Peptides against a protein of PDB entry 6RGO. Designs and how they scored, part 36

Target 1, 392 residues: chain A of PDB entry 6RGO
Amino acid sequence: MALKLLGFNQDATCFSVISSNKGVTIYNCDPFGKCFELEKSTSNDEELDFLVEMLFSTSLIAVVDKTIGASKRKKLKIVNTKRKATICELTFPHEIMDVIMNRKIICVVLKSDQIFVYDISCMKLLRTIDVRGEKLKSTSKFRNSEAVGDIGVRVSLSTDNNSILCYSSYSKSDKENAPLNDIVVFDALKCIQINVLPAVHQSNIVCIACSPDGMLMATASEKGTIIRVFKTIDTENDEPILVNEFRRGSRPSRISEMKFNHDNTLLACVGESDTIHIFALPVTTTEADANEDDTLQQSSHSLSSSINGLQYISKGLANRFGKIIVSKIPTQSQQRHVAYIKIPENAKYRIGFPKDTTNTIHICGEDGNYLVYSIPRNEVGPCTLVKSNTFD

## One batch from the design tools (peptide)

Design b1_p15_1_s3 (made by RFdiffusion4, then SolubleMPNN; from b1_p15_1, 7 letters changed)
Fold by OpenDDE base, seed 4:
Structure b1_p15_1_s3 (fold): chain B 392 residues (1-392), chain A 15 residues (1-15)
Amino acid sequence: as target 1 above (392 residues)
Amino acid sequence: EEKIKEIQEAMKEKL
């Protein structure tokens, strides 16, 4: 049967699929099994197309039926899965391209490059972000985005209650075809822009991941060869902080999804390649836990190894185009994966990190495999398969 | 109002 993956929920406790014969099915990961089904409304052999976003392990889902008629593609249904009933429906002026949520916020991305931000608890509109309108204010030029179905506004939302929204925006370049290579960091609760990362790639950003706490963001361009990790809020001298630059590969390959684990120690990426890559992030020791009282004086000489990070300021010609974030990280110091999973060629996979096990990754494929892998801690190598299930 | 109560009920974790 043809399966189409919709992905994992925020904590990887559930995943959603489209089955050609059944419609939308939501699976629970542990214990493994079907927890919800949305039956196909039509008897026709039409290719099913849905957006489904699930709120953690709750009974709340957002559903967009994209299968039939341009009018349905503009409708967001909020559904109670226990009642199998639509609670409310929102209609948008344009086709819905993406839906993302946490316990506070739901964001709806339109084909118009608009982001509608709602308080999920009452479905009150908090903000409409017009990424095109922001571009038009800066460049006075409209991009006809219809010609390249793959290039649109990308979004990621923190899974915590702080609700940090990262989205791709158009560069302020006077070029008619300004790329979607800026990132805006937005407080979705306060409805304020908190940071802008200009020209984080040379080409359009096609994938964004926000960390669960909203403190980190990963970006990938159309090339998918380099992944950059930035701080979202913090800046150094009003410039963006590049934390990591990872090399996924030497060959161009689209990255479809990236995710951080719960403690920001790992970043996984998946896409058109036969390999899921897992990268290690430097553990930022938050100084916060030092306040417990225990008196033991042991004078352990902390060797402060001053890693004098040689700022290789590559004097890239600052021609008249906006300050491209020149990687301060030398191309030779681009970190590779610390772990990997081999997946079938041409199988689309989705990834999720469970909350309770920081060294475990959940994956599911359009091949009908749900797989749980253990990530090696102390060595570079393959992940170990821990659990396997099949779905139809 | 009723729809808001139903959303808030649906937002509770599955026990």
Scores: peptide ipSAE 0.605, ipTM 0.946, DockQ to the pose 0.766
Fold by OpenDDE base, seed 1:
Structure b1_p15_1_s3 (fold): chain B 392 residues (1-392), chain A 15 residues (1-15)
Amino acid sequence: as target 1 above (392 residues)
Amino acid sequence: EEKIKEIQEAMKEKL
């Protein structure tokens, strides 16, 4: 059967899939099993396409039917899964491209590059963000979105109640074809812009992840070779703070999803490559208990060949990025551990971090595998498979 | 009003 992955919820307690025969199915991770099914409304052999966002382990989901007819693609249904009932429906002027939520906010991204921000508790519109409208009124040639792939506004929302929204925006370049390479940081509750990170990549941003607390953001471009991690709110001399730069690989490969774990110690990425990468973030040790002694001499055994990915920015590459004063990432020689999971070639996977186990990752594949891995703490290497289940 | 109550109920109901 053709499976299409929709992804994990915010705490990786559930994941959603589209099955060609059944429609939308939500699985519980532990105990593993089906917890909800949305039946296929039509007997037609049309390829099913849905957006489904689940609010943690609750009965609340947002659903967009993208399969049949231009009218349904503009409709957001709020559904109670336990009652199998639609609570309310919202209709938008344009096709819905993405939906994201937390316990306070639901954001709806339209094909028009508009973001509608709602109070989830009452479905009151708080703000419409027009990502194009901040660009000069250059003639509304809708990029014929058919031929140039999945280039649109990307969003990520903090899973906490602070509701920090990060979205990609167009650079202020007078060029008609400005890239979506700026990031705006937005307080979704107060409806205020709090930061702007200009030109964080040279090409369009295709993936964004906000940390659970909203204090960090990871970005990847169409090249998918470099992942950058920034502070969202804090600035240094009115300039963006780059906390981390990770190399996923030397070859271009699209990153489809990134996730922080719940304590901001790990960043995972997945995409078109045969490998899920897990990067260690610097623990902001509060200055106090730096007891000197744990100089764990990581024995420099020459695993030289395969991990060509960790190029820390040597001093010389800073000059080729234009006037982005990338604050000197202190070349703290802390060899950050990187973990990995090998996945089947051409299988799409999604990732999630459970809240209670910061060194565990949940993954699910369009191959029908749900897998739980343990992440090594102190060594660079493969993750260990802990649990496996299958779904159809 | 009733729809708001139902949303707030669904947001509290754990699976």
Scores: peptide ipSAE 0.603, ipTM 0.949, DockQ to the pose 0.865
Fold by OpenDDE base, seed 2:
Structure b1_p15_1_s3 (fold): chain B 392 residues (1-392), chain A 15 residues (1-15)
Amino acid sequence: as target 1 above (392 residues)
Amino acid sequence: EEKIKEIQEAMKEKL
């Protein structure tokens, strides 16, 4: 049977799949089992396509029927899974490309490069962000909508109540084909732009992950060879702070998903490669000025992994056009993964980090495998399989 | 109003 993965919810307690026979199924991770099913509305042999975003372990889901020929690609349904009923339906001017949510905000990304930001509690529109509108002052030419392949606005939202929204934006180049290589950081509650990270990659950004607290952001381009991690809010001398630069691989390979764990100590990435990579982040000890002198010499052998001082090379070489290009960290100072999982080359996988276990990762595949892995703390190596289940 | 109440009810975690 053809399975299509929709992904994990915010805390990796559930995941969603499309089954060619059944429609949308939501599985609970622990105890493992079906918790919701949305039956096919049509008996046609059409390839089912859906967006399903679940709000944590609640009964609230957002659903978009993206099936070809379905005049529903512009419709967002808010569904109560316990009642099996649609609470409300929103219709958009363009096809829905993505839907993300937390306990405060729902964001809807359109094929028009618009982001609609709603207060989830009342479905009130707070803001429409037009990612093209800042550029449209120069080019009245609608890019022929046919050539808008897999490149569009990417978004990520913090899972906390601060509701930090990171999205890809078009570089201010006078070139008709400016890449989506800028990042905007947006307070989705206050509806204000709080930061802009210019030209974080040389090509279009295809994957973004915001940390749960909204303080960090990871980005990957179409090349998928380098992952960059930035602070979202903090700046140094009005310049973006690059925290880490990770090397996923030497060969180009698309990254489809990245996620931080709950405490911002790990970043995982998955995509078209046979390997899920897990990277360690430096624990930024916020010096809380706890002046309490308690000299408990607990010799926690902090693995001083020789994080060779990534000097904050805040030396943005201002190119002649005033664009801060984040200087490429020398290949020798690029960090590699600390852990990995091997996956089948032809199976798409999705990743999730459970809240309660910072060293555990949940993965699910279009091969029908749901797998729980333990991440090694003290060594570089493979993750250990802890639990496996199958789904159809 | 009813729809807002239904959303707020659905936003409660499953017991």
Scores: peptide ipSAE 0.598, ipTM 0.946, DockQ to the pose 0.756
Fold by OpenDDE base, seed 3:
Structure b1_p15_1_s3 (fold): chain B 392 residues (1-392), chain A 15 residues (1-15)
Amino acid sequence: as target 1 above (392 residues)
Amino acid sequence: EEKIKEIQEAMKEKL
């Protein structure tokens, strides 16, 4: 049977799939089994396409029927899975490209590069974000949607109640083809822009992950060779907003999904490659427990070695060109994965981190495999398979 | 009103 993966919910307790014969199925991870099924509305041999976002382990799902020819690509359904009933339907002016949610907010991304932000509890519109801005409305040559790789706005939302929304934005370059290589950090509850990260990659951003607490964000470009991790908020202490740079590989490969674990210690990525990569994030040890004590007077031997003039790029130039966030970090600081999972070549996989086990990763494949892996802590190497199930 | 109540119910109901 042809399976299409929709992904895990926020805590990796469930995952959603499209089965060509059945429609949308939601699986519970533990105990493993079907928990919900949405029947195929049409007997046509049309390739089913859906967006399905589940709210944690609740009976609330958001559903968009994206099937070609379906007059429903502009409609968001909020469904109660226990009642098998549509609670409400929202209609948008343009096709829905993505839907993300937490316990407070639902965000709807349109093909028009608009983000609609709603209070989920009442479905009240809080904000419409126009990512193109007013200037680009005149040159709305609709990008012909036939390119399977259409570079649209990417979004990620914190899974906590702070509801930090990270989205890709167009650079301020006067070029007709400005890349989607800026990031905006947005408080979705207060509807306030917190930060703007200009030119975080040289090419369009194709994948974004926000940490569960909204304090970190990971980005990948079309090249998918480098993953960058940023603080979402500027810290007063002149600390670099770029906290990590990870090398996935030397060969270009599209990253389809990235996720942080629940304690921000791991970042996983999956895509078109035969490998899921897991990176370790440095734990910010809060320097709280630096006890004052040992005044060891180690003698100041004055080795006067000629510090060749590293030109201090003076603080004054940063104000004029905007924050150059991506100073060329010397190629020396690129960390590799600490762990990996081998997956079948050309199999699409999705990833999820369970809340209760920070060293466990859930994965599911369009091959019908649901797999639970243990992540090694002290060694660089393969993850260990702990549990496997099959679905169809 | 009823739809808001049903959303809030669905958000609390665990599977």
Scores: peptide ipSAE 0.600, ipTM 0.948, DockQ to the pose 0.852

Design b1_p15_1_s4 (made by RFdiffusion4, then SolubleMPNN; from b1_p15_1, 8 letters changed)
Fold by OpenDDE base, seed 4:
Structure b1_p15_1_s4 (fold): chain B 392 residues (1-392), chain A 15 residues (1-15)
Amino acid sequence: as target 1 above (392 residues)
Amino acid sequence: SEKIKLIQEAMEEKL
């Protein structure tokens, strides 16, 4: 049967898939098993296409049926999975491209490059962000290029209650074909723009990940060779802070998904390549006041020493148009993966980090494999398979 | 509203 992966939920406790014969299925990761199935409404051999966004392990899901006709592609259903009931439906002026949520907000991305931000608790519209309208305010000429496939507004949302929204925006260039290579950081609760990271790549951004706490973001372009990690809120001299630049590879390959682990120590990426890459992030020791007491001398021999990641404050070379271009970290300081997972070539995989085990990664494939890997801490190498399950 | 109650219930209910 053809499977299509929808993805993991925010804490990797569940994942969702489309089965051509069954419709949408949600699997629980531990104990492994089916927890929900949304039956196909039509007996036709039409290729099923859905967006499904989960709210952790709750009965709340957001569903967009993209299978049949342009009208359904504009409808977001909020569903209680246990009741198998639609709580409410929202209709949009354009096709829904993406849906992301946390415990506070839902963001709906449209083919029009609009982001609708809702308070989840009441489904009240908080903001409409018009990424095209923002471009038009900065650039007199907009080509009505329909977003074709991968070229569109990308979003990522913090899984915490602070609800930091990162989205790709059009560069303020006089070029008619300005790329989606700026990042906007947005407080989705307050509806305030916090930060703007200009020209973080030379080409369109096709993948964004926000950290669970919203303090970090990772970005990848169409080339997928370099991943950049930035602070979201913090700036140095009103310039964006580049924390890391990772090299996924030398060959262009699309990155489809990136995820931070829950303590911001690891960044994973997956895409069209035969390899999931896992990168180590420098532990920013926030001097949280260690209150005195419990003397458990776990001699963590901190291999802390050698990752003096020079915070290359990318002094953006102001181009002739006053735009900060993120300075490339020297290729010698571009870190490679610390761990990897080999996956079948051309198999689409999704990734998730469980909350309780920061050195564990969950992956699932359109090949019907759900796999749990342990990430090595002390050496650069392959991840170890801990658990495997199959799904249909 | 009834809708708000149903959303809240679904957000508190485990799969």
Scores: peptide ipSAE 0.667, ipTM 0.971, DockQ to the pose 0.902
Fold by OpenDDE base, seed 3:
Order: C-alpha cells, then sequence, then structure tokens
Structure b1_p15_1_s4 (fold): chain B 392 residues (1-392), chain A 15 residues (1-15)
C-alpha cells in the first residue's frame, strides 16, 4: 500500500501515517500497535493528503484534510482520538501549510506566509505574525508556488512550556526575490520577538529544528550541505550565537527533518539521502562540574580546537552593517556526523528522539518499517538496530 | 466553556 509519513509526536511515543486505504493511522511505539484510526471520508481513489499534529501521548490531535478542495485545506480540526469527536474547527483565510504544537501553544502556518499563534487551552488567538510584513504585500504578486518548489515559511516550536518559536523570514534586501534566509526567535507565550538572526544561510532555509528547551536552534538551507546550530538568546558573556557548524555532505541533498534529543547532546537529520546523520553537540559544561576527574582531558581537546576557530569570528564582524552572524567559517572547522543510519534509497523517513533514552532514535519509513536504533557513545560509526516492527 | 473542558479532557487523557 502507499504510505505517507506524517511524523513522530514530540516525545517519539507515537507516530502518524496516511494509508491510501485506511486514512490516518496513529501507532504507539511501545508497545507497538495501532492506537487510533481516522477513516477515509471519501470512497474515491484520490491521493490522501493530511496534516496531523499529535500532542504527546494524549488524545488531542490537530487535523487538516488537504485531499479535496480549497475549503478543507483552510480548516483545522481539534479532535479527541479516544472519543473520536471533533472538539472544534478553525477556518483560515488561506491554505494551511503546517501545524505545530506543545502543551501551551498551537502555531498554524498559512500559504500567505502568516503564522497564527493560539493558546491551546482555549483556542484563543494570541498573535498573527505576518512574515512578509506590511510593505511587501503591495508588490508581491502571489508567487505562483507551482514553479518555485516547496519554499515557504518554516517553523519549529520548543516542546517544553517556554514555547520558543523559531521561523524563517525574508531578508531585508530590496530584491523582489529576497530569500527566506533570516531567522526570527519568538516567545509564543508572551508574543515577544526575542532575537533576529540575519542571513544564516546564502539560500532559502528549508528546515528548522528547535531544541526541547528552546535554547538551541538548527537550520539547513535548500543545499542541505551545512547545518548550523545557534543559541536562541544572546548571552551576556559575548559568546558566539553560532555554536556549531556541521557538514552533512559535499553533494546537495534536501533535509526534510531535523530533531534534537531531549538533553541537547545530539542533532539528527533526515531527507532525500540514503543516510540519517547524527551529530554530537558540545556539552556546555557549566564551570561548576569541571572540578572532577582529569582523565577526560584527551577527548575534549579535539573538540575545543574546533570551537576556538569560531571565537575569532564573533569579535571581527561587529562592523557597521549589523551582526554578520555568518562569516565564511573556514571549511576546516566543520564537524562531521558521529553516527549514521543507512536507509533505503528514495524511502522517506521521519525521526524522533524518545524522552527517557537520549542515546536511542526512533525512525519510521514509507516502506512500512518502524525501527529503534542505539546511538554509539564512544566511537564514530553506524547505529545498532535494537527493535524493528512493520506497519501497513 | 464546554469547548475548554473538552480540550482539557483531551490534553489529560493518555492513549
Amino acid sequence: as target 1 above (392 residues)
Amino acid sequence: SEKIKLIQEAMEEKL
């Protein structure tokens, strides 16, 4: 059967899929099995298209039916899966492109480059963010989204209650074709802009991940060769906002998803390549725990030498045109993956990190495989398969 | 409102 992956929930306890014959199915990861099914509303052989966002392991889901007609693509349903009941429906002026949530906030991304921020508890609108801004409304002919591929506003939300929203925005360049290469960091609860990261890539940002605590953000461009990790908040200590730069590969390849693990020690990425890459983040040792055992000195020296190359970049580029966050980092400071998973060629996969086991990753494929891998701690190499299940 | 109660129930109900 043709499967389409919707992804994991925030803690990787469940994943959602579209089955051509059944509609939307939600699987529990442990014990493995179906926990919810949304039947297909139409008997037609039309390709099913849905957005489904699940709130952790709760009975709350947000659903958008994108299969039939422009009217359904503008409707968000909040559903109780246990009761099989729609709690409420919201209608938007434009097609819904993405929906993200945590225990506090729902964000709805529209084809109009608008983000609607809601308090989940009451479905009250807190903010409408217009990413194009007021000035660009007059000159922007609707980019016929047909010819310029899947380039729209990308979003990520922290899974915690801090509700840090990271989104891609248009560069302030007066060019009609301004790239979506800026990042805005936004407190979704307070409705305050925290930070703006200008020109974090040379081309459009196509993937964003926020850390669970909202303190870190990862970005990838349409090239997908370099992943950058940033602090979301400027620290008082003149520390560089750019904390990591990872090389996924030398060849362009689209990254479809990135995830941090729950302790911010790992970043995984998946996309059109035959490989899931896992990168190690430098543990910010708070100076307080540096008093114990001298023996770990040898492994830390190799990572510290690469970080020292990043410190030189912060002081020099405070020039007249604002914080140029991305100087040409010398290609020598780019870290590689510490672990990888080989996946079937042309199979779409999704990734999730379970909360309780920071060294495991859950993956699922449109090939009908649900796989649990162990991530190596002390060596660079392949992940080890721990568990496998199949779904249809 | 009844809607708020139903949202809260769904947020508290584990699968």
Scores: peptide ipSAE 0.656, ipTM 0.969, DockQ to the pose 0.895
Fold by OpenDDE base, seed 1:
Structure b1_p15_1_s4 (fold): chain B 392 residues (1-392), chain A 15 residues (1-15)
Amino acid sequence: as target 1 above (392 residues)
Amino acid sequence: SEKIKLIQEAMEEKL
């Protein structure tokens, strides 16, 4: 059967899939099994498309029926899965492109490049962010984005209660076709812009991940060769702080998803390539536990994380042609993966990090595989398969 | 409101 992956919830305890015959199914990871099914409402041979965002292991989901021909692509349903009941429905002026949530906030991304921020507890609108609004003073040309379904506003939300929202924005270049290569960091609770990271890539940003605590953000462009990790809130001399620059590969390949683990020590990425890459982040040792004198000379070859915080000096040399030159970390200082998983070619996979096991990753494929891998700690190499299950 | 109660209940209810 054709499966379409919707992805894992925030803590990788569940994942959701679209089955062409059944509709939306939610699986529990441990014990492995079906926990919810949303039956197909129509007998039509239409290709099913849904957005489903889960709130952790709770009965709360947000659902959008995106099926072509369905007059529901502008409707967000809040559903209790255990009761099989719609709690409420919201209608938007434009098609819903994405939905993200935590325990405080729901963000709804529209095809109009608007982000609607809601208080989840009451579904009260807190803010409408118009990502085009800063630009709309000049060219009213809606991109006839019939062809490039891939270029739109990307969002990521911290899984904690701080509710740090990172979103892609248009650069201030006078060019009609400015790329979505800026990042805005937004406090979704207070509805305040915290930071703006200009031109973090040379091309459109297609993937963003926020850390669970909202302190870090990973970004990838349409090239998908370089992943950049920034601090979200902290700045140095009013300039963005680039923490890491990772090389996924030398060949262009789209990154579809990135995730931090729960302690911000790992960043995983998946996409169109045959490889899930896992990168190590420098552990910010909080100075507190330096007192226990335990002389265990574990020769942890600390990969010398004396990458002094390279000030991302946004000395964009505005070359005479208004090209913002992103300062690149020298290719020799670009970190590679510490671990990897090989996946079938052309199989779409999604990734999740369980909360209780920081060195474990959950993956699921459109091939019907749910896989649990152990991540090596002290060596660069393949992850070890720990558990395998199949779904239909 | 009843809606707020139902949202809160769904947020507290495990799958």
Scores: peptide ipSAE 0.666, ipTM 0.970, DockQ to the pose 0.867
Fold by OpenDDE base, seed 2:
Structure b1_p15_1_s4 (fold): chain B 392 residues (1-392), chain A 15 residues (1-15)
Amino acid sequence: as target 1 above (392 residues)
Amino acid sequence: SEKIKLIQEAMEEKL
């Protein structure tokens, strides 16, 4: 049967899939098993397509029926899974492209490049962000080029209550085809823009991940060869802080998903390639003023991991137009993965990090495999398979 | 509203 992966929830305790015969199914990760099923409402042999966004392991889900012909592609249903009941329905002017939530906020991304931000507790609209309208202020000629269905606004939301929203925006260029290569950092609770990172890639951004705490973001372009990690809020001399630049590979390959682990020590990426890559992040020692003199001579065995010097490329070459060009880190200083997982070719996979085990990753495939891997700490190499389950 | 109560209930209920 054809499976389509919808993804893990925020803490990787559950994942959702579309089964062609059953409709939407939610699986619990531990103990492994089916916990919810949304029956196929259509008797037609139409290919089922849904968006399902989960709120952790709660009975609250957001559902969009994207099935062709269903006329529901503009409707967001808030559902209680335990009661099998729709609590409310919202209708949008355009097709829903993405839905993301935490315990405070729901963000709905439309095909119109609009982001609707809601307070989840009351479903009150807090703000409409018009990413195209921001471009109109800079470029008089909107070609209503039908955005080729794959090129649109990307979003990521912190899983914490601070509700930091990162989204892709159009660069300020006089070119008719300005890429979606800027990032805006937005406080979704206060409805304020916090930061803007200009031209973080040369091409459209196709994947964004926000850290759970909202302090970091990862970005990848259509090329998917380079992943950049930035601070979201902090700036240095009013310039964006590039924390890391990772090389996924030499060949172009789309990245479909990236995730940070819960302590911001790891970044995983998955996509069209046969390999999930896991990268190590530098531990930002917050200098907490630990004035406590506790002389614990923990012999920090210098893991002389050759952290090839973080050249803080604070040298934003201010080109003549004040555009911060993120200078290409020399290919020799680009960090590679510290760990990897081989996956079947042509199988789409999704990734999740469990909260309680920072060195464990959950993955699930459209091949019907749910796999738990241990990430090596002290060596560069393959992850070790710890647990496997199958689903249909 | 009743809908607000139902949202809160669903956010507190485990799967």
Scores: peptide ipSAE 0.666, ipTM 0.971, DockQ to the pose 0.872

